Peptides against a protein of PDB entry 3OGK. Designs and how they scored, part 39

Target 1, 307 residues: chain A of PDB entry 3OGK
Amino acid sequence: ATPDRLSRRFPNLRSLKLKGKPRAAMFNLIPENWGGYVTPWVTEISNNLRQLKSVHFRRMIVSDLDLDRLAKARADDLETLKLDKCSGFTTDGLLSIVTHCRKIKTLLMEESSFSEKDGKWLHELAQHNTSLEVLNFYMTEFAKISPKDLETIARNCRSLVSVKVGDFEILELVGFFKAAANLEEFCGGSLNEDIGMPEKYMNLVFPRKLCRLGLSYMGPNEMPILFPFAAQIRKLDLLYALLETEDHCTLIQKCPNLEVLETRNVIGDRGLEVLAQYCKQLKRLRIERGADEQGMEDEEGLVSQRG

## One batch from the design tools (peptide; made by RFdiffusion4, then SolubleMPNN)

Design b1_p11_6_s3 (from b1_p11_6, 3 letters changed)
Fold by OpenDDE base, seed 1:
Structure b1_p11_6_s3 (fold): chain B 307 residues (1-307), chain A 11 residues (1-11)
Amino acid sequence: as target 1 above (307 residues)
Amino acid sequence: MSREIVYEWEE
């Protein structure tokens, strides 16, 4: 089965998602020799899928050439690009996307691995895009991008509702938060504890509509910054927080409208009991085993079959 | 509603 079968069967396809996973091929449409490369699919998109506005690659190999071809082929018709856990590209590929797809609404590269050449892609996005709704480079490492460009994006994109970033120092994002008036979701950043300045982050002002949050490296000393709007929180990502069981209990009690929680085993059975007691609207719970927690088996910090 | 097509395979 070849990509041409897709275009023949669905000439008006608007959304395509490709997953490179160890799963049985649902339709035997992917040749074994493709090795997870998106190239043949991008060729098909460029030639025959003229209505395509959303592309999602998951665990695929994506080259700069692939991104360039996709960008030029779809141009301002491309609304969504998700490079989810992909590899093989550089920031030059991202630059091509934002240069040619000026009306892109969703740009995701979460957990993708890439070679960073410069921060031009984010600058270009800041200079020309006014349509962006979702920007997500969560769990990536960008060292050459500017928080000022992120602020510019927030100012220019009035529909910006979700932003997930890498390890920006949170204090560098003060301008961004002030500009992002409609932001509902924020994940990432970096809270860097300073023993000599315990109130380093106490003056942070978050967007008024913020209700989905995941601050990286948030410890118990920083946690109080959430308390003024904790009742508004619907989703918490605590996977990268530095909270112990008791800290979880404290925070959860303040979030009665919590719908989604992602955390580690450190929440423990006690934390789960508190969660059940105070968060009656909870819809999804994800608990991961922390790599760092294998050695700190506190009886309270383990989720058992009871929880 | 825009139709989404998902392809999954084993490498």
Scores: peptide ipSAE 0.025, ipTM 0.564, DockQ to the pose 0.030
Fold by OpenDDE base, seed 5:
Structure b1_p11_6_s3 (fold): chain B 307 residues (1-307), chain A 11 residues (1-11)
Amino acid sequence: as target 1 above (307 residues)
Amino acid sequence: MSREIVYEWEE
């Protein structure tokens, strides 16, 4: 498929998703003619796809120039931009997007790799956007963005329902959670164990509608913060939680309305039994093998063929 | 639902 063929076939296209080569191929020297570059597609979008409002690049090479061109071409007509496992851009490219696309509703950079210059892009988004519904930079490394800007976004974007972030200290997001009154989904953050202050997270107040959750580095000491609304939880991402088998059992028993669970092999057969017993609405289960579990062939945290 | 077109690049 070529960009020119796309525009000829679908001049009124509203949503475009492009998939590049597997991410593993991006670690090697990529020839200029490799189809992983979005440049020719951005050119076609700019010239011929005037009704395009949703763009999803997956495993593509995206430059700042590409983002700038896309931003200026679509401006306030762009409602969705997903840079899914992409690379090649900096935060300057993101700044261009949020500067020109002030009515963007979905902005995703999940698992993308980029060069971070500053936090201006999030600040600009906070200052000018009131339309945002989904913000997702899960599993990214932003060190220069401000949690205060995230709070401002929550305050100004009343339709904000899903936010996934990197390693923000969760206590820095207290203001964000207070402002995000309609938030249904939150993933990421960072829970940091403090032996001297074991209860430092117990006073966290989550948005009332929160039902999809994944807190990074959540251990058994932090897990009780979920108990007051565990019956409301429909999706749990425990891939980056620090829970053992019995901790999984404890939490699962408190989530009778759980529909989606993502976790590691540490859940074990015991956890799966508990899941089957208590979570009758379960629709999707993802179990990953953690790197820390590669040597644990003999430990209780193994899911056998029984499960 | 908005019409979505998915393209995968083949070398």
Scores: peptide ipSAE 0.020, ipTM 0.551, DockQ to the pose 0.029
Fold by OpenDDE base, seed 2:
Structure b1_p11_6_s3 (fold): chain B 307 residues (1-307), chain A 11 residues (1-11)
Amino acid sequence: as target 1 above (307 residues)
Amino acid sequence: MSREIVYEWEE
């Protein structure tokens, strides 16, 4: 499909999702000459799609110029921008988006590759946005953004319900969690084990409505921080957790209302049995093959066809 | 309900 055909057929389009790269090629570098540029689409959006509120680019090349054009064209009418596994932009492009789109509700950069120039985009978002509902830069690497800005966002955006972040130290997010009173979903962060301080995270207080959770690098020592609200957990992302089979069993037993589980094959047949026994509301199970598990001969950590 | 249109680029 061409951009011009889209606008002619659907001049009142409100939501657009573009997919550039086949799933089979997800792990391949996008060649510079790859046709998956958003530029022609952004041009068409700017000129002819005046009612567009939601844009989702998946596996496309997005430049700062593209983002700037989009931002200026849609301004406060843009409610959703998802840069899903995109590349080609810098934080300057993000800055343009948050500067011009002051009413944005959903901002996603999950698994996107970008050049980080500074943390101004998050600061600008924190200073001016009160509409944000979803912020997602899960599986990204930001080193120049401030947890304080995230806290400010939580304080100012009362409708903030889902936040997924990169490798913030969880203790740096204490203020964020306190401010994010309506937060239902959190993924990411970084739990860092301290042998000298085993209870480092035991005083961590999560938002009361939190029910979808994925803490990165959570090990068995940190897992107990979930126990006080485990019964209200409906979705767990354990893909980046450092839990063994037994740990999975322990946690799953405490989550009787679990609806969605994403984990690695380390859960094993035993974990699946426990899951079946205790999680009667389970709707979706995703099991990925962990790269690390190819070497662990622990028979308990393998999902067989019986499970 | 805002209509979402999904276009996939074929290589």
Scores: peptide ipSAE 0.026, ipTM 0.585, DockQ to the pose 0.029
Fold by OpenDDE base, seed 4:
Structure b1_p11_6_s3 (fold): chain B 307 residues (1-307), chain A 11 residues (1-11)
Amino acid sequence: as target 1 above (307 residues)
Amino acid sequence: MSREIVYEWEE
């Protein structure tokens, strides 16, 4: 398909999703110059797709210039931007988006590879946006953004329901969790073991509506922080948890309302049996092969319960 | 209801 054909056929298009070439992708790794540039599409959006409010680029090459053009062309009409496994841009491009699209509701850059210049984009978002519902930079590497800006976003965006982040120390997000009163989904963060303070996470308070969760680097010592609301959990992402088979069994038994589970092959047959026994509402199961785990490739789909 | 269009892009 070509951009010009799209605009001629659908001049009132509101949502566009573009997918680049399939490729084997490691965690946060996107090869350069593999093709799939968004430039011609952004040009067409700017000129002819005046009602477009949602843009999803998957595995595309996106430059700062592309983002700047898109931002200025759609401005406050842009409600959704998803840079899904994209590459080619810097945080300057993100800054342009949040500067010009102040009514954006969904901003995603999950698994995108970019050059980080500063944390201004998140600060700008915090200072001016009150519309945000979904913020997702899961499986990205940011070192220059501030947890305080995330807290400000939570305070100002009362419709914020889903936030996925990189490797923020979870304790730095205490203020964020307190402010994010309507948050239903959280993924990411970083739980860091401290031999001198083994209980440092035990007093962590999560938003009361939280039901979709994935805490990175959560081990068996940290897992009990979920127990008070485990029955409330509907989706659990354990892909980056540090749980063994027995730990999975322990946690799963406490989540009778679990609908979606994403985990690694470490769950094993035993964990799957426990899952079938205790999680009668399970709808989707994803099992990914770990680097040091023997087993099948990634499996995802609807799961029927045993017994 | 908003219509979503999905395209595979080859370059």
Scores: peptide ipSAE 0.024, ipTM 0.574, DockQ to the pose 0.028

Design b1_p11_6_s4 (from b1_p11_6, 3 letters changed)
Fold by OpenDDE base, seed 3:
Structure b1_p11_6_s4 (fold): chain B 307 residues (1-307), chain A 11 residues (1-11)
Amino acid sequence: as target 1 above (307 residues)
Amino acid sequence: MSREVVYEYEE
């Protein structure tokens, strides 16, 4: 489909999702610049799609100029922007979005690659937005943003239900969790094992409605922090957890209402058996090959074709 | 690099 054909056919379009690259398996066979630029689409949005409130770019090249044009064209009418696995922009582009789109409800940059200039975009979002429901920069490398801004967002955005972040120290997010009273989903953060302080994370208080969770670098020593509310967990992301097969079995056993599990091959056939036994509400299962497992010949941590 | 999906199930 071409941008001009879309606008002619659907002049009152409210939601647009564009996929610029085919499935990952074919990525190496297609030039990087093939059909991947959002510029023609942003031009069409600006000129002809005046009712568009939701934009989802997946695996596309997005420049700061594209983001600036989109931001100014849609302004407070833009409710959703998802830059899903996109590249080509900097934090200046994000700043433009949050500056001009002050009523944005969903902002996603998950797995996007960008140049980080500063943390101003998150600060601006914290200072002016009260509408945010979903914030997702999971699997990104923001080093210049402040956890205090995230806390401010939680205080100001009463409808905030889902937050996915990069490698924030979890203890720096205590204030955020306290403020985010309606939070249902959290992914990311960083758990750092301290041999001298084994109880470092035992006093973490999570939002009462939390039911979708993925804590990065969670090991077996930290896993017990989930036990008080494990029965209410519906989605679990263990892709970046430091859990072995037995740890998976222990945790899964405590999550009888689990609907979605994302994990690594380390779950093994044994973990899958436990999952089948205890998680009767399971709707989705995703198992990825871990980078660390590529070198480990240990057969016990592999999912067989029979599992 | 995109992680290789070993198994995916969706009901």
Scores: peptide ipSAE 0.072, ipTM 0.785, DockQ to the pose 0.645
Fold by OpenDDE base, seed 5:
Structure b1_p11_6_s4 (fold): chain B 307 residues (1-307), chain A 11 residues (1-11)
Amino acid sequence: as target 1 above (307 residues)
Amino acid sequence: MSREVVYEYEE
């Protein structure tokens, strides 16, 4: 579809999702006319899609200028922006979005690549937004943002239910977790093993409603922090956990209400058996091949066609 | 990490 055809056909469109080329193709020079750039769509949104509240770009090239135009065109009417696996923008573009779209409810940059200039965008969001429900920059590399701003967002946004972040040290998010009283989903962070202080994470207090969780670099030593509320867990993201097959079995047995599991091939047939035995409410299972699993992994760490 | 999906089930 072309932008002009879309607006003519659906002038009252409220939600738009655009999909570009597969990510592998993003490393190649994408011809300007392929439709991988959001520019023509942003132009059409600005001019003709005045009812649009939700924009989802997946695997698109997005410039700061595109974001600025979108921000100014939709302003407080923009409720959802998802930059899903996008590239081409900087944090200046994000700053424009949060500056002009002060009532945004969902902001996603998951797996997007960008140039980080500063942490102003998150600070601006913290200072002015009270509407945020979903914040997701999972699997991104923000080094200049402050966990204090995330805490401020949690304090000010009472409807905040889902937050996915990059590599924040989990201990720096203590204030955030305390403030995020209605948080149901958290993914990301960084658990860093310290042999000299093995219990450093045991005093973490999670939000009471937390039921969807993915802690990056969680190993078997950190896994017990989940046990007090494991029965409450509905979704687990273990893609970036450092758990072996037996660790998976241990955790899964404690999560009888698990509905969604995302993990690596390390779960093995044994883990799948345990999953089938204990997780009767399972609705979705995603198993990825880990980078470390390209070698002759132990037979128990592989998912066969039997499972 | 390789993101090759080995298995995906959705009800």
Scores: peptide ipSAE 0.067, ipTM 0.786, DockQ to the pose 0.696; fails the geometry check
Fold by OpenDDE base, seed 2:
Structure b1_p11_6_s4 (fold): chain B 307 residues (1-307), chain A 11 residues (1-11)
Amino acid sequence: as target 1 above (307 residues)
Amino acid sequence: MSREVVYEYEE
């Protein structure tokens, strides 16, 4: 479809999702300059799609200029922006979005590649937004943003229900978790093992409604922090956890209400058996090949066709 | 990280 055809056919379009690359292709196997530019679409959105509230770009090239144009064109009418596995922009583009779109409810840049100039975009979001419901920069690398701004967002955005972040030290997010009273989903962060302080995370308090969770780098020593509320967990993202087969079994047994599990092949047939035994409400299971599983001789760490 | 799906089940 061409932008012009879309606007002519659907002048009252409220939601647009564009995909630039084939779904079957891994993003990292295709050059970043391949897949399509959003520029012609942003132009069309700006000129002809005045009712558009939701924009989702997947695997597309997005420039700062594109984001600036989109931001100014939609302003407070833009409720959702998803930059899903996109590239070509910097944090200046994000700053433009949050500056002009003060009522944005969903902001996603999961797995996007960008140049980080500063943390101003998150600060601006923290200072002015009260509408945010979903913030997702999972699997991104931000080094210049402040966890304090995330806390401010949680305090000011009372409808904030889902937050996925990069490699924030979890202890730096204590204030965020305390402020995010309605948070139901959290993914990301960074759990760092400290041999000298084994109970480093034991006093971590999670939001009371938290039921969808994925803590990055969570190992068996940190896993017990979930046990107090494991029964309320509905979704687990263990793709980036450092759990072995036995650890999976231990955790799964404590999550009888689990509906969605995403994990690596390390769960093994044993883990799948435990899952079937204890998680009767399971609706979705996703198992990915972990990079670390290449060469693991442990037969228990492999999912076979028996499962 | 290259995500290769080994198994996916959805009701």
Scores: peptide ipSAE 0.067, ipTM 0.783, DockQ to the pose 0.702
Fold by OpenDDE base, seed 1:
Structure b1_p11_6_s4 (fold): chain B 307 residues (1-307), chain A 11 residues (1-11)
Amino acid sequence: as target 1 above (307 residues)
Amino acid sequence: MSREVVYEYEE
C-alpha cells in the first residue's frame, strides 16, 4: 500500500498501523522503494488524514522531523502513538510529541532504539498531560529521565492503567506506585540484590488493582513480594526474572487466575505441568530461550515436546 | 537475552 492510496480509500481513517517488514497484513506493509521510512506516511497523515488519532509504527525508521510534523499536524487529536521497535529519532522528537499532543493517552516506544539527549520529554509530559492511560518504554535505555516525573504523571493522570519502564530502581518508584492508584499493569524496573539487605524490597507497596506484572531481575528472594496479591495476577512477564524451575512452580501455584504467561525455557516440563494444573484460565503462553539457558543441559529446566 | 521463541500457545 502507498500513502496516497490509503488516504484516497480511507480519508476518515482513525487508526493507522505500519510495519517495516513483511507480515500477514499486506495493507500495512511499506513499499520496498520507501526504505522503511515513515516520512512519506507522515506527510500523507499531515495533509489528508485529518481524523487520524492513532498511529502505530512497527520496525520503521522515524526521524525527529517526522515526529515533529506528526505532532504539529495532529496536535491534541493524537491519542495514540506507538513507536514499536523503531529507530532514527532522539528524545527531541519525543519532546515534540508530548509538547504538541497534550491529550495523548497512549505513548509507546517499546524496544525502540534512539539517541537520548535529555529527560525533558518525560518532564514535559508530567507537567502538562492529564489524559495518559498507557506509558510504555519497556526494554529501552533511558538514563536521563526522572522517577519523580513518573510519579507526577501518576498523580495527574487518573486514568493511568499501564506503565512499562526501563531499569529504574524499584525503590525509586515507591512514590509512583503510591500515586498510581488505578494502575493495573506494570513492567520493568530493576530489582538489585543486596546481600547486606536481603529484605530490601519486602515493604514495597503495589497499587491495589495491579494484575499484570513483570519485574525485571526478580529473583526468588524478591518473589514473595507478589504473594499477597498473587491470586489477582492475570498476566506475568517473567522473561527478565531470575527464577529457576522451582521458583516458577511456587509462583504459578499462587496465581490461579493467570491468563498470560511469558517466560523462559527454565520453566521446564515440570513448570508446564504445574501451570496446567493450577492455571485453568490460561489463554496465552510464550516461552523464549534465555541466553543463560542455551548451554545448560539441565533436563528439568528444559521444555520438551511432552508439555 | 535471546528472544528466540521455543514455544508459543495462544487461544
Scores: peptide ipSAE 0.070, ipTM 0.787, DockQ to the pose 0.638

Design b1_p11_7_s1 (from b1_p11_7, 5 letters changed)
Fold by OpenDDE base, seed 5:
Structure b1_p11_7_s1 (fold): chain B 307 residues (1-307), chain A 11 residues (1-11)
Amino acid sequence: as target 1 above (307 residues)
Amino acid sequence: MEIGRRVIPRP
């Protein structure tokens, strides 16, 4: 489809999802300059799609100029922006979005690659937005944003229900979790083991409604922090957890209401047996191969046809 | 069951 054909057919379009590069791009099987630029689409959106409130770009090249044009064209009418596995922009583009789209409800940059200039975009969002429901920059490398701004967002956005972040130290998010009273989903952060402080995370207080969770680098020593509310967990993202097969079994047994599990082959056939035994409400299982699994012929950590 | 082919970076 071409942008002009889309607007002519659907002048009152409210939601648009575009997919650029094929999935093979994630495996470096296609050149970076293959295409998938959003520019012609943003131009068409700006000129002819006046009712558009939701935009989802997946595996596309997005420039700061594209984001600026989109922001100014849609302004407070833009409710959803998803930059899903996109590239080509900087934090200046994000700043433009949050400056002009002050009523945005969903902002996603999951797995996007960008140049980080500063943390101003998150600060601006914190200072002016009260509408945010979903914030997702999971699997990104923001290093210049402030946990305090995330806390401010949680305080000001009473409808905030889902937050996925990069590698914030979890202890820096204590204020955020306290403020995020309606949070149902959290992914990311960073749990860092300290031999001198084995219990440093045991007093971490999660939002009471939290039921979808994925803590990065969670090991068996940190896993017990989930046990007090494990029965209310409905989704677990263990892709970046540091759990072995038996750790998976231990956690799964405590999550009888689990509906979605995302994990690595380390769960093994044993973990799948335990999952089948204890998680009768399971609807979706995603198993990926970890980089650590390439060399370990450990039969116990592999999913076979038996599992 | 969805088997992903993506290699997840080592934690």
Scores: peptide ipSAE 0.021, ipTM 0.630, DockQ to the pose 0.673
Fold by OpenDDE base, seed 1:
Structure b1_p11_7_s1 (fold): chain B 307 residues (1-307), chain A 11 residues (1-11)
Amino acid sequence: as target 1 above (307 residues)
Amino acid sequence: MEIGRRVIPRP
């Protein structure tokens, strides 16, 4: 569909999801100049889609100018912006969004590639937004944003229920977790082993309502931090966990209410058997191949046709 | 069951 045809057919459109580059782009099988620019769509949104509250761009090229135009056109009417696996923008574009769209509820840039200029966008969001429900920059590389701004967001946004972040040291998020009283979902962070401080994470306090979780680099030594609330866990993202088959079995047995599991082949047939035995409410299972599993001859760490 | 074809980089 062309942008103009969409607006003519649906002038009162409230939600728009656009998919640009095909999945093959993730494997570098598609030239960068293949297209998938949001520009013509943003122009149409700005001119003709006055009721649009939600925008989801997936695998599209988005410029700072596009974001600025969108931000100014929709302003406080924009409730959701998802830059899902997008590219071409900088943090200046994000700054424009959060500056002009002060009532945004969902801001996602998961797996997007961008140029990071500064952390001002997150600071601006922290200073002025009170509406945020979902913040997701999972699998991104922000080095210039402050965990303190994330804490401020949690304090100011009482409806904040889902936060997914990059590689923040988990201990830097203690203040955030304390402030995020209504948080139900957290993914990301970084658990870093310290031989000199094996228990450095044991006193970590999670939000009481937390039930969807994915801690990056969580190993078997850190896994016990979940045990006190494992029975309330409904979703686990173990894609970036450092758990072996037996660790999976141990954790799964403690999560009888698990509905969604995302993990790697390391779960093995044994882990799947345990999952079937203990997680009767399971609705979704995602298994991906890890880079570390490409050469593992160990039969126990592979999902076969039996699993 | 969604079997991902993605290779997740080693942490």
Scores: peptide ipSAE 0.021, ipTM 0.628, DockQ to the pose 0.669
Fold by OpenDDE base, seed 4:
Structure b1_p11_7_s1 (fold): chain B 307 residues (1-307), chain A 11 residues (1-11)
Amino acid sequence: as target 1 above (307 residues)
Amino acid sequence: MEIGRRVIPRP
């Protein structure tokens, strides 16, 4: 479809999802200049799609100018923006979005690549937004944003239910977790082993409604922090956890209400057997092969046709 | 049940 044909056919369109580059681009199999620019679409949105509330760009090239144009054109009517595996923008573009779209409910930039200039976009969001329900910058590399702004967002946005972040030290998010009373989903953060403080995470308090979780770099020493509420966990993202097969078995046994599991091949056939035994409500299983799992002779850490 | 397999980098 072309932008002009879309607007003529659907002038009252409320939601738009565009997919640019194919998955092969994720493996560097497609030239960067292959296309997938959002510019023509943003122009059409700005001019002719005046009822559009939700925009989802997947694997597209997005410039700061594109974001600025979109922000100004839709303003407080924009409820959802998803930059899913996009590239080409800086934090200035994000700043424009949050400055002009103050009633945005969903902001996603998961796995997007960008140039980070400063943390102003998150600060602006924290200062002015009270509508946010979903914030997702999972698998991104923000180094200049403040966990205090995330806490402020949690305090101001009472409908905040899902937050996925980059590599914040999890202890810096204590204030955020205390403020995010309605949070159901959290992914990201960073658990860092400290030989001098082996129990530094044991007193971490999670939101009471938390049921979808993925803590980055969670090892077997940190895993017990989940045990008090493991029975209410419905989704686990263990892709970036540092758990071995037996650790998976231990955790899975404590999650009888698990519906979605995402993990690596390290779960093994043994972990899958335990999963089948204890997680009768399981609906989705995602197993990915880690780069470090190539050549592992440990048969227990591999998913075969038996599992 | 939906089963998905992918290749990911090391964490």
Scores: peptide ipSAE 0.020, ipTM 0.646, DockQ to the pose 0.529; fails the geometry check
Fold by OpenDDE base, seed 3:
Structure b1_p11_7_s1 (fold): chain B 307 residues (1-307), chain A 11 residues (1-11)
Amino acid sequence: as target 1 above (307 residues)
Amino acid sequence: MEIGRRVIPRP
């Protein structure tokens, strides 16, 4: 479809989702310059799609100029922007979005690749937004953003229900968790094992409504921090957890209300048996292959055709 | 059940 054909057919379009590069791009089977530029679409949005509130670009090339044009064209009418596995922009583009779209409810950059200039975009968001419901920069590399801005966002955005972040030290997010009273979903962070402080994370307090969770680098020593509220967990993202098969069994057994599980092949057939036994409400199971599986001799750490 | 083919690096 061409942008002009879309706008002519649907002048009152409120939501647009575009997919650029095919999934094969994730395997480096497609050149980075294959195409999938958002520019012609942003031009069309700016000129002809005046009712558009939600934009989702997936695996597309997005420039700062594109983001700036989109931001200025839609301003406070933009409620959702998802840059899903996109590339080509910098944090200047993000700054433009949050500066001009002050009523944005969903901002996603999950798995996007970009050049980080500074942390101003998150600071600007913290200073001016009160509408945010979903913030997702999971699996991104931000080094210049502040956990304090995230805390400010939680304090100011009472409808904030889902936050996914990069590799923030979890202890730096204590203030955020305290402020995020309505948070239902959290993914990311970083649990850093300290041999000298085995109880480092045991006093971590999560939001009371938290039921969708994925803590990066969570090992068996940190896993007990979930046990007090494991019964209310409905979704687990264990893709970046450091759990073995037995650890999976232990955790799954404590999550009888689990509806969604995302994990690696390390769960094994044993873990799947436990899952079937204890998680009767399971609706979705996603199993990915880990890079570490090529070296694990443990037969139990593989999902066979039985699973 | 979705079995992904993407290789996720171990942290």
Scores: peptide ipSAE 0.020, ipTM 0.632, DockQ to the pose 0.729

